# Peptides against a protein of PDB entry 5HB3, part 30

Target 1, 150 residues: chain A of PDB entry 5HB3
Amino acid sequence: RQMQDRCMSEYNQRIRNAPEGSIDPFRMACYKIIGRCDLSNRSLDGLQTDVNDWIWLQFNLARETDRSLELAGESYGLAELQASIREIGLKHFPKTAAEDTNGSFGMFFYLQILAGMFEQAIAYLYPFSYVDAVHFAIALTYYGLLRPVD

## One batch from the design tools (peptide; made by RFdiffusion4, then SolubleMPNN)

Design b1_p12_6_s4 (from b1_p12_6, 8 letters changed)
Fold by OpenDDE base, seed 3:
Structure b1_p12_6_s4 (fold): chain B 150 residues (1-150), chain A 12 residues (1-12)
Amino acid sequence: as target 1 above (150 residues)
Amino acid sequence: KLDELLEQIRNS
């Protein structure tokens, strides 16, 4: 907790007081990941990032912890991440094959699988590629990750 | 920032 307080202090000081363009973005990333600073902002400013970087960050921030042990407002779990992915899907990804103009459905399927949203992922994939959806469903069922419904 | 990344996905 003392370390977290120091990280928060240094993080806030850098954000407020450092000259523009002088902040080391990797140091700021360390404060966020290790120090759990400013978890409401789940991005890394000043770094060139892609979707893989984003999802990696989300998983690192979405730690399985007792929320009572974390600083107020600095808790983020798997459930919140899953909710965020659902929201992203609703806003930014095709919902039907007819809406798919650039093949981006695969990325949303990928994000859902990573987040353990297996049933939703299969249901989403099916209208785009029923063959792939069936194969994934079989595999996930075999490994006990998908629960068949009657 | 995520919106920017997603926009890049749409444009790819």
Scores: peptide ipSAE 0.057, ipTM 0.782, DockQ to the pose 0.851
Fold by OpenDDE base, seed 1:
Structure b1_p12_6_s4 (fold): chain B 150 residues (1-150), chain A 12 residues (1-12)
Amino acid sequence: as target 1 above (150 residues)
Amino acid sequence: KLDELLEQIRNS
């Protein structure tokens, strides 16, 4: 608790008082990840990141909150992350093969798999690549992650 | 921010 409070205090002080460009972005990232500072902002400013960095951050910030202890504060868990990925998909990824101009469907499939959205991921991939969708479905079923419909 | 990131990924 004391360490978290110190992290929060230092984070807030730096955001408010530090000259522009003087803040070490890695230090700010540490405050966010370890100190859970400013969880409403789920990005790392001043860092060049890719999709893997983004999704890694989302998983680290997501906590299995005991619903009973959820004070009215911002709870962010796996369900909220899955909801965010769904929204991202609707806004930024092709819905059909005809809309796919750059082959980005694979990235959205990847994000859904990482988030445990297996059924949705397979359903999404199927119209883009039948063969790949079938292979992933077999693999997921083998590991008990996809339930075959009897 | 995610939009920018996705744009970077697409252009890479």
Scores: peptide ipSAE 0.059, ipTM 0.785, DockQ to the pose 0.519; fails the geometry check
Fold by OpenDDE base, seed 2:
Structure b1_p12_6_s4 (fold): chain B 150 residues (1-150), chain A 12 residues (1-12)
Amino acid sequence: as target 1 above (150 residues)
Amino acid sequence: KLDELLEQIRNS
C-alpha cells in the first residue's frame, strides 16, 4: 500500500508539474505497471509500442481482483480486456473474408485466443480459413478450452 | 492509440 501510494503520488505530481517532454516515458511506464497508476489510461505514452506490447500491457494491468476491494476506477480484469478486444475487432478488423484486404484476420484471431475468447475466435476464423478453424477447434477441445455452444 | 498500433501492424 505504501509503495502504491508513493507511486500514485509521484505519478500525479509528474503529470501535473513536469514540463512537457521532460518526463521519462519508461519511468511513467513503471508507475503504470507497478504502481497501477491511472488505469483508465491503459497505454504507454511516449513509447513506440506494437500490438505485442499493447496486449502484454493489458494482461499485466488486468487483475482478477475482487471488485469489492478495489476502488471502482481501478477495476480492470479479464472481462474488461475481452470487451476491449471485442471492440477493437469490431472497429479495425474484417468481419468477413470479403472485407479482408490485408490478411489482418489472423491478428484478431490471435488477440482473441490470447484473451481466452476461444469460441469467438474459432467462430471468427471459420469463414476465413475452415481448415485452420477446425484444427484450432480440435486442439482447444482437447485441452478443455472450447465449450460446444449449445 | 490502438488505432495507431493497428496502423503500424498493417504497415509493417
Scores: peptide ipSAE 0.056, ipTM 0.778, DockQ to the pose 0.531; fails the geometry check
Fold by OpenDDE base, seed 5:
Structure b1_p12_6_s4 (fold): chain B 150 residues (1-150), chain A 12 residues (1-12)
Amino acid sequence: as target 1 above (150 residues)
Amino acid sequence: KLDELLEQIRNS
């Protein structure tokens, strides 16, 4: 608790008092990740990040519901992350093979798998790649991760 | 911000 309070104090002081561009973006990232400062902003400003960095950050910032008593006013867990991925899919990824110009369907499939959205991931992949969807469905079923809808 | 990340992915 003392460490978090110190991180929050330093973070707030730097945001308020430091000249623009003078703050080390890696230090600010540390305050966000370790100190859980400014969790409403789930991005790392001033850093070049990719989708893997983004999803890693989302998982690190997400907390299990049992720690809801912690000082973070907004509860962000796996369910909220899954909802975010659904929204991202609806806005930014192809819905049909005809809409896919860049082969980006695989990235959305990947994000859904990482978030444990197995049934939705397979259903999404099926119209793009039948063979891959069947292979993943078999594997996920074998490990008990896919619940076939009766 | 996610749009920028997705754009980077598409261009990679």
Scores: peptide ipSAE 0.062, ipTM 0.791, DockQ to the pose 0.468

Design b1_p12_7_s1 (from b1_p12_7, 7 letters changed)
Fold by OpenDDE base, seed 5:
Structure b1_p12_7_s1 (fold): chain B 150 residues (1-150), chain A 12 residues (1-12)
Amino acid sequence: as target 1 above (150 residues)
Amino acid sequence: KLDELFEKIRSS
């Protein structure tokens, strides 16, 4: 707790008082990840990130079910992440094969799989690649991750 | 921010 309090204090001081461009973005990232500072902002400013970095950050910032000590006001878990991915899909990814010009459907499929959205991922993939969807469905079913009948 | 990220990825 003392460490978190110190991190929070330092984070707040730096974000408010530091001259523009003087803050080490990696240090700020450490405050966010380790110190859990400003969890409402789920981005790392000043860092070049890709989709893997983004999703990794989201998982790390998400509340663990067993952590009773986390502030009640910061309720971000897997469900919220899944909702975010769904929204991203609706906004930025092709809904049909005809809309796909760059093959970006695979990225959205990937995000859904990482987030445990298996049924939705398979359903999404199916119109783009029947064969791949079937193979993933078989594999997910084998490992007990896919619910064919809900 | 996220929009820019995904646009970048899609255009790659």
Scores: peptide ipSAE 0.103, ipTM 0.787, DockQ to the pose 0.701
Fold by OpenDDE base, seed 2:
Structure b1_p12_7_s1 (fold): chain B 150 residues (1-150), chain A 12 residues (1-12)
Amino acid sequence: as target 1 above (150 residues)
Amino acid sequence: KLDELFEKIRSS
């Protein structure tokens, strides 16, 4: 608690008082990740990041915390992450094979798998690659991760 | 920010 409070205090102070561009982005990242500061902003400003960095950050920020103990504004869990992935998919990824110009469907499939959205991932992949979807479905079923819809 | 990220992915 003391460390978290200190991180929050320093984070807020720096955001408010530091000259623009003077803040070490890595330090800010530490406040975000360790201090869980400003969880409403789940991005790392001033850093060149890729999808892997983004998803890594999301997983680190997502906590299975009893929502009852956290201030309502600081609760971010797997469900919220999954919702974010869905939104990203709807906005940035092809919905059908006909819309796929760059072969980006695989990335969205990847993100869904990472987020544990197995049924949705398979359903999404199926029209793009039947063979791959079946293979993944078999594998996921084998590990008990895919539930057949009754 | 996410849009920028995805654009970087697509360009890479």
Scores: peptide ipSAE 0.099, ipTM 0.786, DockQ to the pose 0.540; fails the geometry check
Fold by OpenDDE base, seed 4:
Structure b1_p12_7_s1 (fold): chain B 150 residues (1-150), chain A 12 residues (1-12)
Amino acid sequence: as target 1 above (150 residues)
Amino acid sequence: KLDELFEKIRSS
């Protein structure tokens, strides 16, 4: 669309010509989200963000595309997001209750649920909170989102 | 970076 083209042009101009720190970070965020500029950088620099902001951004930037027509490095969809969350989990979140010092397991569970990684989320949560894992499993199964083993 | 984000969240 015309607006997207405008955003791309302005983004490119500003990123090249504007002094560092002179650009409104919210404006840059708009260029990224609306104009889909610089999608290789899926962060909002200069803004205070939390996990909800991050995951919201990832979903907004992720698109279903005809991957057969695109270069491998140009596509970013749900699969790539799920892969990213998996890697984040491996890197930053506890794998066992013994490793959990801050109760951060819940955040990783949350991220996996949002990304539709239901089986993995339940499997992850189970050793940390049996009751919660069972309750979520029941609910997810009821709504056809969890695929139990045959 | 996400690393910084999660560290911030953990410490909050």
Scores: peptide ipSAE 0.113, ipTM 0.793, DockQ to the pose 0.541; fails the geometry check
Fold by OpenDDE base, seed 1:
Structure b1_p12_7_s1 (fold): chain B 150 residues (1-150), chain A 12 residues (1-12)
Amino acid sequence: as target 1 above (150 residues)
Amino acid sequence: KLDELFEKIRSS
């Protein structure tokens, strides 16, 4: 608790008082991840990031605790992350093979798999790559992550 | 920010 309070204090002080461009973005990232500062902003400003960095951050900022124990008005867990990925998919990724201009369907499939959206991921991949979808379905079933229809 | 990230990834 004391460490978190100090992180929050330092984070707020730096945001308000530091000259523009003088803040170490890595230090700010530490405050966000360790100190859980400003969790409404789920991005790392001033850093070159990719999709792996983004998804890693989302998982780290997501709460692992039961919602019932959280005093905070807003909770962000796996369910909320899955909802966010769904929305991102609808907005930025091709819905059909005909809409795919740059082969980005694989990235959305990847995000869904990481978020545990296995059934949706397979269903999405199938029209783009039948062979890959079947192979992933077999693998997921083998590990007990996808339930076969009886 | 996420929009910019994905656009950057797509264009790379």
Scores: peptide ipSAE 0.103, ipTM 0.784, DockQ to the pose 0.541; fails the geometry check

Design b1_p12_7_s2 (from b1_p12_7, 6 letters changed)
Fold by OpenDDE base, seed 5:
Structure b1_p12_7_s2 (fold): chain B 150 residues (1-150), chain A 12 residues (1-12)
Amino acid sequence: as target 1 above (150 residues)
Amino acid sequence: KLDQLFEEIRAS
């Protein structure tokens, strides 16, 4: 608690008082991750990041319901992350093979799998790659992770 | 920010 309070204090002070571009972006990232400061902004400004960095950050910042009363006072868990991934899919990823010009469907499949959205991931992959969808479906079913829809 | 990130990923 004391460490988090200190991080929050320092974060707020720097955000308010430091000249633009003078703050070490890695330090600010530490305040966000360790101090859980400004969790409404789930991005790392001033850093070059990729999809793996993004998804890692989302999981890092997400908390279970029992930890919802943290110092951050913000509620963000797996359900919210899954909802975000759904929205990202609708906005930025191909819905049909005809829309796919660069093979980006695999990235959306990847994100859904990481977030535990197995049924949706398989359903999405099927029209793009029948063989891969069947293989993943068999594997997920074997491990009890895939529940066939009625 | 997220939009730009994913657009860059798709373009790569």
Scores: peptide ipSAE 0.052, ipTM 0.723, DockQ to the pose 0.683
Fold by OpenDDE base, seed 2:
Structure b1_p12_7_s2 (fold): chain B 150 residues (1-150), chain A 12 residues (1-12)
Amino acid sequence: as target 1 above (150 residues)
Amino acid sequence: KLDQLFEEIRAS
């Protein structure tokens, strides 16, 4: 608890008071990851990151616990992560094969799978690649991960 | 293209 409080305090202090460009991005990353500071901002500013880094961060920040059990006072669970993925999909990825211009549908499928959005992922993939969707559906069903759509 | 897309995602 003391560590979390210290991280939060230092994070807030630096965000508010540090001269622009003077903050060590790695230190801020530590506050984010370890201290769970400012979970509304789930990015690492000032660092060269890719999709793997981003998704890794999302999973590390996500907790399957009640807010009351969070020492940092902030809660971010799988549901929130899934909501983020949905929003990303709506904003940045093709909804249909007809509007797919760069073949990016695979990335969104990938993100949905990683986030455990299996039903949505299969439904999404189907119009782009029916064969792949069927194969993944079979595999997911075999492992008990695919459920009927509500 | 995917890298560029990801940068856009991060910026959003």
Scores: peptide ipSAE 0.064, ipTM 0.744, DockQ to the pose 0.141
Fold by OpenDDE base, seed 4:
Structure b1_p12_7_s2 (fold): chain B 150 residues (1-150), chain A 12 residues (1-12)
Amino acid sequence: as target 1 above (150 residues)
Amino acid sequence: KLDQLFEEIRAS
């Protein structure tokens, strides 16, 4: 708790008082990840990141909200992450094979799998790659992760 | 920011 309070204090002080560009982006990242500062902004400014970095960050920032904190409106958990991934999919990824020009469907499939959206992931993958979708479905079912709809 | 990320992904 003391460490978090210190991180928050330093983070706020630096954001307010430091000249633009003078703050080490990695330090700011540490404040965000370790200190959980400014969780409303779930991005790392000033750092070149890829999708893996982004999803890693989202998982690190996401916490199981104590039911008591759900009342506070500032909860970011798995459900919110899943919602974000869904929105990303709708905006940025192909919906059909005909729309897929860069083979990016696999990335969206990957994101959904990471977020535990197994049924949706398989359903999404199926029209793009039947064989892969079936193989993943078998594997997920074997491990009890896929719940076929009756 | 996410838009930029995915644009980069598409470009990659």
Scores: peptide ipSAE 0.052, ipTM 0.717, DockQ to the pose 0.584; fails the geometry check
Fold by OpenDDE base, seed 1:
Structure b1_p12_7_s2 (fold): chain B 150 residues (1-150), chain A 12 residues (1-12)
Amino acid sequence: as target 1 above (150 residues)
Amino acid sequence: KLDQLFEEIRAS
């Protein structure tokens, strides 16, 4: 608790008082990840990041909170992350093979798999690559992550 | 920020 309070204090002081460009973005990242500072902003400013960095951060910031203990504060869990991925998909990824101009469908499939959205991921991949969708469906079923319809 | 990130990824 004391360490978290110190992190919050230092984070707030640096955001308010530090000259522009003087803040080490890696230090700020540490405050966010370890100190859970400013969880409403789920990005790392001043760092060149890719999709893997983003998804890694989201998982680290997400907590399995008992809904019973969730005070009306900012709760961010797997369900909220899944919702975010769905929204990202609707905005930035092709919905059909005809809309696919750069082959980015695989990235959205990847994000859905990481977030445990297995049924949606397979359904999404199927019109782009039938063979790949079938192979992933078989694998997911084998590991008990996808339930066959009787 | 996320929107910008994914746009950059798609453009690469």
Scores: peptide ipSAE 0.060, ipTM 0.723, DockQ to the pose 0.585

Design b1_p12_7_s3 (from b1_p12_7, 8 letters changed)
Fold by OpenDDE base, seed 1:
Structure b1_p12_7_s3 (fold): chain B 150 residues (1-150), chain A 12 residues (1-12)
Amino acid sequence: as target 1 above (150 residues)
Amino acid sequence: RLDELLQKIRSS
């Protein structure tokens, strides 16, 4: 508790009072990850990040929330992350092979798999690469992650 | 924002 409170205090103080460009982005990242500061902003400002960094951060910030204890505060769990991925998919990824200009369908498939959206991931991949979709479906079924429909 | 990141990745 004391460490978290200190992180929050320092984070807020730096955001408000630090001169522009003087804030160490890595330190701010530490406050966000360890101190869970400003969870409404789930990005690392001032750092060059990729999709892997982004998704890693999302998983680290996500917590299993007891819905009964959800005070009116911002809850962020796996369900919210999955919702975010769905929204990102609708906005920024190809819906059909005809819309795919740069082969980005694989990245969206990857994000869905990481988020445990297995059925949706396979359904999405199938029209782009049926062979890959079948192989992943077999593997996921083998591990009990995909439920075949009888 | 992920949108900006994705755009950057696609443009690289």
Scores: peptide ipSAE 0.029, ipTM 0.701, DockQ to the pose 0.499
Fold by OpenDDE base, seed 2:
Structure b1_p12_7_s3 (fold): chain B 150 residues (1-150), chain A 12 residues (1-12)
Amino acid sequence: as target 1 above (150 residues)
Amino acid sequence: RLDELLQKIRSS
């Protein structure tokens, strides 16, 4: 608690009082990750990040917490992450094979798999690659991760 | 922000 409070205090102080461009983005990232500061903003400002960095951060920030114990603004779990991935998919990834210009469907499939959205991932992959979808479905079923949709 | 990330992914 003391460390978190200190992180929060320092984070807030720097955001409010530090001259523009003087903030070490890595230090701010540490406050974000370790101190869980400002969880409403789940990004690392001032750092060149990719999708892997983003998803890594999301998983690190996501907690299986009882929502009743967390302040409403600090609740971020798997459900919220899944919702975010769904939104990203709707906005930025092809919905059909005909819309796929860059072969980016694989990345969205990957994100869904990472987030445990197995049924959705398989359903999504199926029209792009039947063979791959079947293989993943078999594997996921074998491990008890794929549930038949009613 | 995610849009920027995705743009980078697409440009890469």
Scores: peptide ipSAE 0.029, ipTM 0.682, DockQ to the pose 0.538
Fold by OpenDDE base, seed 5:
Structure b1_p12_7_s3 (fold): chain B 150 residues (1-150), chain A 12 residues (1-12)
Amino acid sequence: as target 1 above (150 residues)
Amino acid sequence: RLDELLQKIRSS
């Protein structure tokens, strides 16, 4: 708790008082990740990041058990992450094969799988790649992870 | 923010 309080204090002080461009973005990232500062902003400003960095950060910031002990006062767990992925899918990923110009459907499938959205992932993949969807469905069923929607 | 991230991914 003392470490988190210190991180939050330093984070807030730097955000408020540091000249623009003088803040080490890696240090700020550390405050966000370790200190859980400003969890409403789940991005790393000033850093070149990709989708893997983004999803890693989301999972890192998502907590189920320690919500009551978190100084951030914000609840962000797996359910909220799944909701975010759904929203991202609706806004930024192709809904049909006809809309897919760059093969980005695979990335959205990947994000859904990582978030444990197996049924939705298979349903999404099916119209893009029948063979892949069937293979993943078989594997997920074998491990008891896929619940066929009646 | 996500748009920028996705654009970077697509360009890579």
Scores: peptide ipSAE 0.030, ipTM 0.709, DockQ to the pose 0.436; fails the geometry check
Fold by OpenDDE base, seed 4:
Structure b1_p12_7_s3 (fold): chain B 150 residues (1-150), chain A 12 residues (1-12)
Amino acid sequence: as target 1 above (150 residues)
Amino acid sequence: RLDELLQKIRSS
């Protein structure tokens, strides 16, 4: 708790008082990740990041909201992450094979798998790669992760 | 913004 309070204090102080460009983005990232500062902004400004970095950050910031804390306005958990991935998919990823020019469907499939959206992931992958979708479906079923809709 | 990240990934 003391460490978190210190992180928050330093984070806020730097955001408010530091000249533009003087803040070490890695340090700010540490405050965000370790101190959970400013969780409304789930991005690492000033850092070159890829999708893997982004999803890693999202998982690190996501916490199981104690149902008791649901009354507290800002909760970010798995459900919110899944919602975000769904929205990203709708906006930025191909919906059909005809729309796929860069093979980016695989990335969206990957994100859905990471987020535990297994049924949706398989359903999405199927029209792009039948063979891969079947293989993943078999594997997921074997491990009890895929729940076929009756 | 994730949009920018995704754009970078597509360009890579």
Scores: peptide ipSAE 0.043, ipTM 0.753, DockQ to the pose 0.587; fails the geometry check

Design b1_p12_7_s4 (from b1_p12_7, 8 letters changed)
Fold by OpenDDE base, seed 2:
Structure b1_p12_7_s4 (fold): chain B 150 residues (1-150), chain A 12 residues (1-12)
Amino acid sequence: as target 1 above (150 residues)
Amino acid sequence: RLDELLQKIRNS
């Protein structure tokens, strides 16, 4: 708790008072990740990041707990992450094989799998790659992760 | 935020 409060204090101080361009982005990232500061902004400003960095951050910040139990005063759960992935998919990824111009469907499939959206991921992949979709479906079913009836 | 990341992916 004491560490959390300190992180929050330092984070807020820097966000509000530091001159533009003077903030150490790595330090701010530490406050974000360790201190769980400003969970409404789940990005690392001032750092060169990719989708792997982004998704890693989302999982680290995600908590399946009640907001009342969150020391940061904010909550971000798997459901919200899944919603974000869904929105990203709708905005940035091909919806059908006919729309796929650069083979980016695999990335969206990947993100859905990571987020535990197995049924949606398989359904999405199927029109792009039948063989791959079947293989993943078999594997997910074997491990009890695929829920066809849901 | 992620728009930029995704844009980089598409352009890579």
Scores: peptide ipSAE 0.032, ipTM 0.707, DockQ to the pose 0.627; fails the geometry check
Fold by OpenDDE base, seed 5:
Structure b1_p12_7_s4 (fold): chain B 150 residues (1-150), chain A 12 residues (1-12)
Amino acid sequence: as target 1 above (150 residues)
Amino acid sequence: RLDELLQKIRNS
């Protein structure tokens, strides 16, 4: 708790008072990840990141903590991450095979799988690749991860 | 920023 409070204090002080360009983005990333500072901003400013970095960060920030224990007052869990992925999908990924010009459907499928959105992932993949969707469905069912009856 | 990342994915 004391460490978290210190991280938060230092983070806030640097964000507010540091001269432009003087902030070490890696240090700020450490405060965010370890100190859980400013969880409303789930991006790493000043760092070149890719989708893998983004999703890794989201999972690290997402905690199933009892709301009572989070000092930050903001709860960010798996459900919120899943909602974010859904929103990203709606905005940036093809909805149909006809809209897919670059084969980007696979990335959205991947993100959904990582987030445990198995039913939605399979449903999404199906119109793009029937064969792949069936194979993944079989595998997910085998591991008890796919719940078709809900 | 996410938009930029997604754009890179589309162009990859």
Scores: peptide ipSAE 0.033, ipTM 0.719, DockQ to the pose 0.853; fails the geometry check
Fold by OpenDDE base, seed 1:
Structure b1_p12_7_s4 (fold): chain B 150 residues (1-150), chain A 12 residues (1-12)
Amino acid sequence: as target 1 above (150 residues)
Amino acid sequence: RLDELLQKIRNS
């Protein structure tokens, strides 16, 4: 608790008082990850990041919160992350093979798999690559992650 | 920011 409070204090002080361009983005990232500072902003400013960095950050910030304790603050758990991925998919990824210009369907499939959205991931992949979708479905079923529809 | 990130990834 003391460390977290110190991180929060230093984070807020730097955001408010540091000259523009003087903030070490890696240090700010440490405060966000370790201190859980400013969880409403789930991005790392001033860092060159990719989708892997983004999704890694989301998982690190996501906590299983007891819903009973969530009265006052923004809760961010797996369900919220899954909702975010769904929204990103609807906005930025191809819905059909005809809309796919750069093969980005694989990235959205990947994000859904990481987030445990297995049924949705398979359903999404199938029209793009039915062979791959079938193979993943078999594997997921084998590990008990995909529920076969009776 | 996510939009920018996704755009960067698509262009890489």
Scores: peptide ipSAE 0.035, ipTM 0.719, DockQ to the pose 0.540; fails the geometry check
Fold by OpenDDE base, seed 4:
Structure b1_p12_7_s4 (fold): chain B 150 residues (1-150), chain A 12 residues (1-12)
Amino acid sequence: as target 1 above (150 residues)
Amino acid sequence: RLDELLQKIRNS
């Protein structure tokens, strides 16, 4: 608790008082990851990040903690992460093969799989690649991760 | 490019 409070204090002080461009983005990232500071902003400003970095951060920030135990008053768990991925999908990824100009469907499929959105991932992949969707569905079913629609 | 997607994600 003391460490978290200190991290929050330092984080807030730096965000508010640091001269523009003087903030070490890696230090701020440490406060966010370790101190769980400002969980409403789940991005690492000033860092070159890719999708892997983004998803890694989301998973690290996501906690299945009872709201009562979260000092920050912000609840961010797997459900919220899944909701975020869904929103990203709706906004930024192709919904149909006809809309896919960049072959980005695979990335969204991957994100959904990582987030445990197995049924949605398969349903999404199916119109893009029937064969791949079936193979993944079989595998997920084998591991008990996919609920087959009876 | 993945970077463009990330930028869009960060801005949404």
Scores: peptide ipSAE 0.080, ipTM 0.799, DockQ to the pose 0.132; fails the geometry check

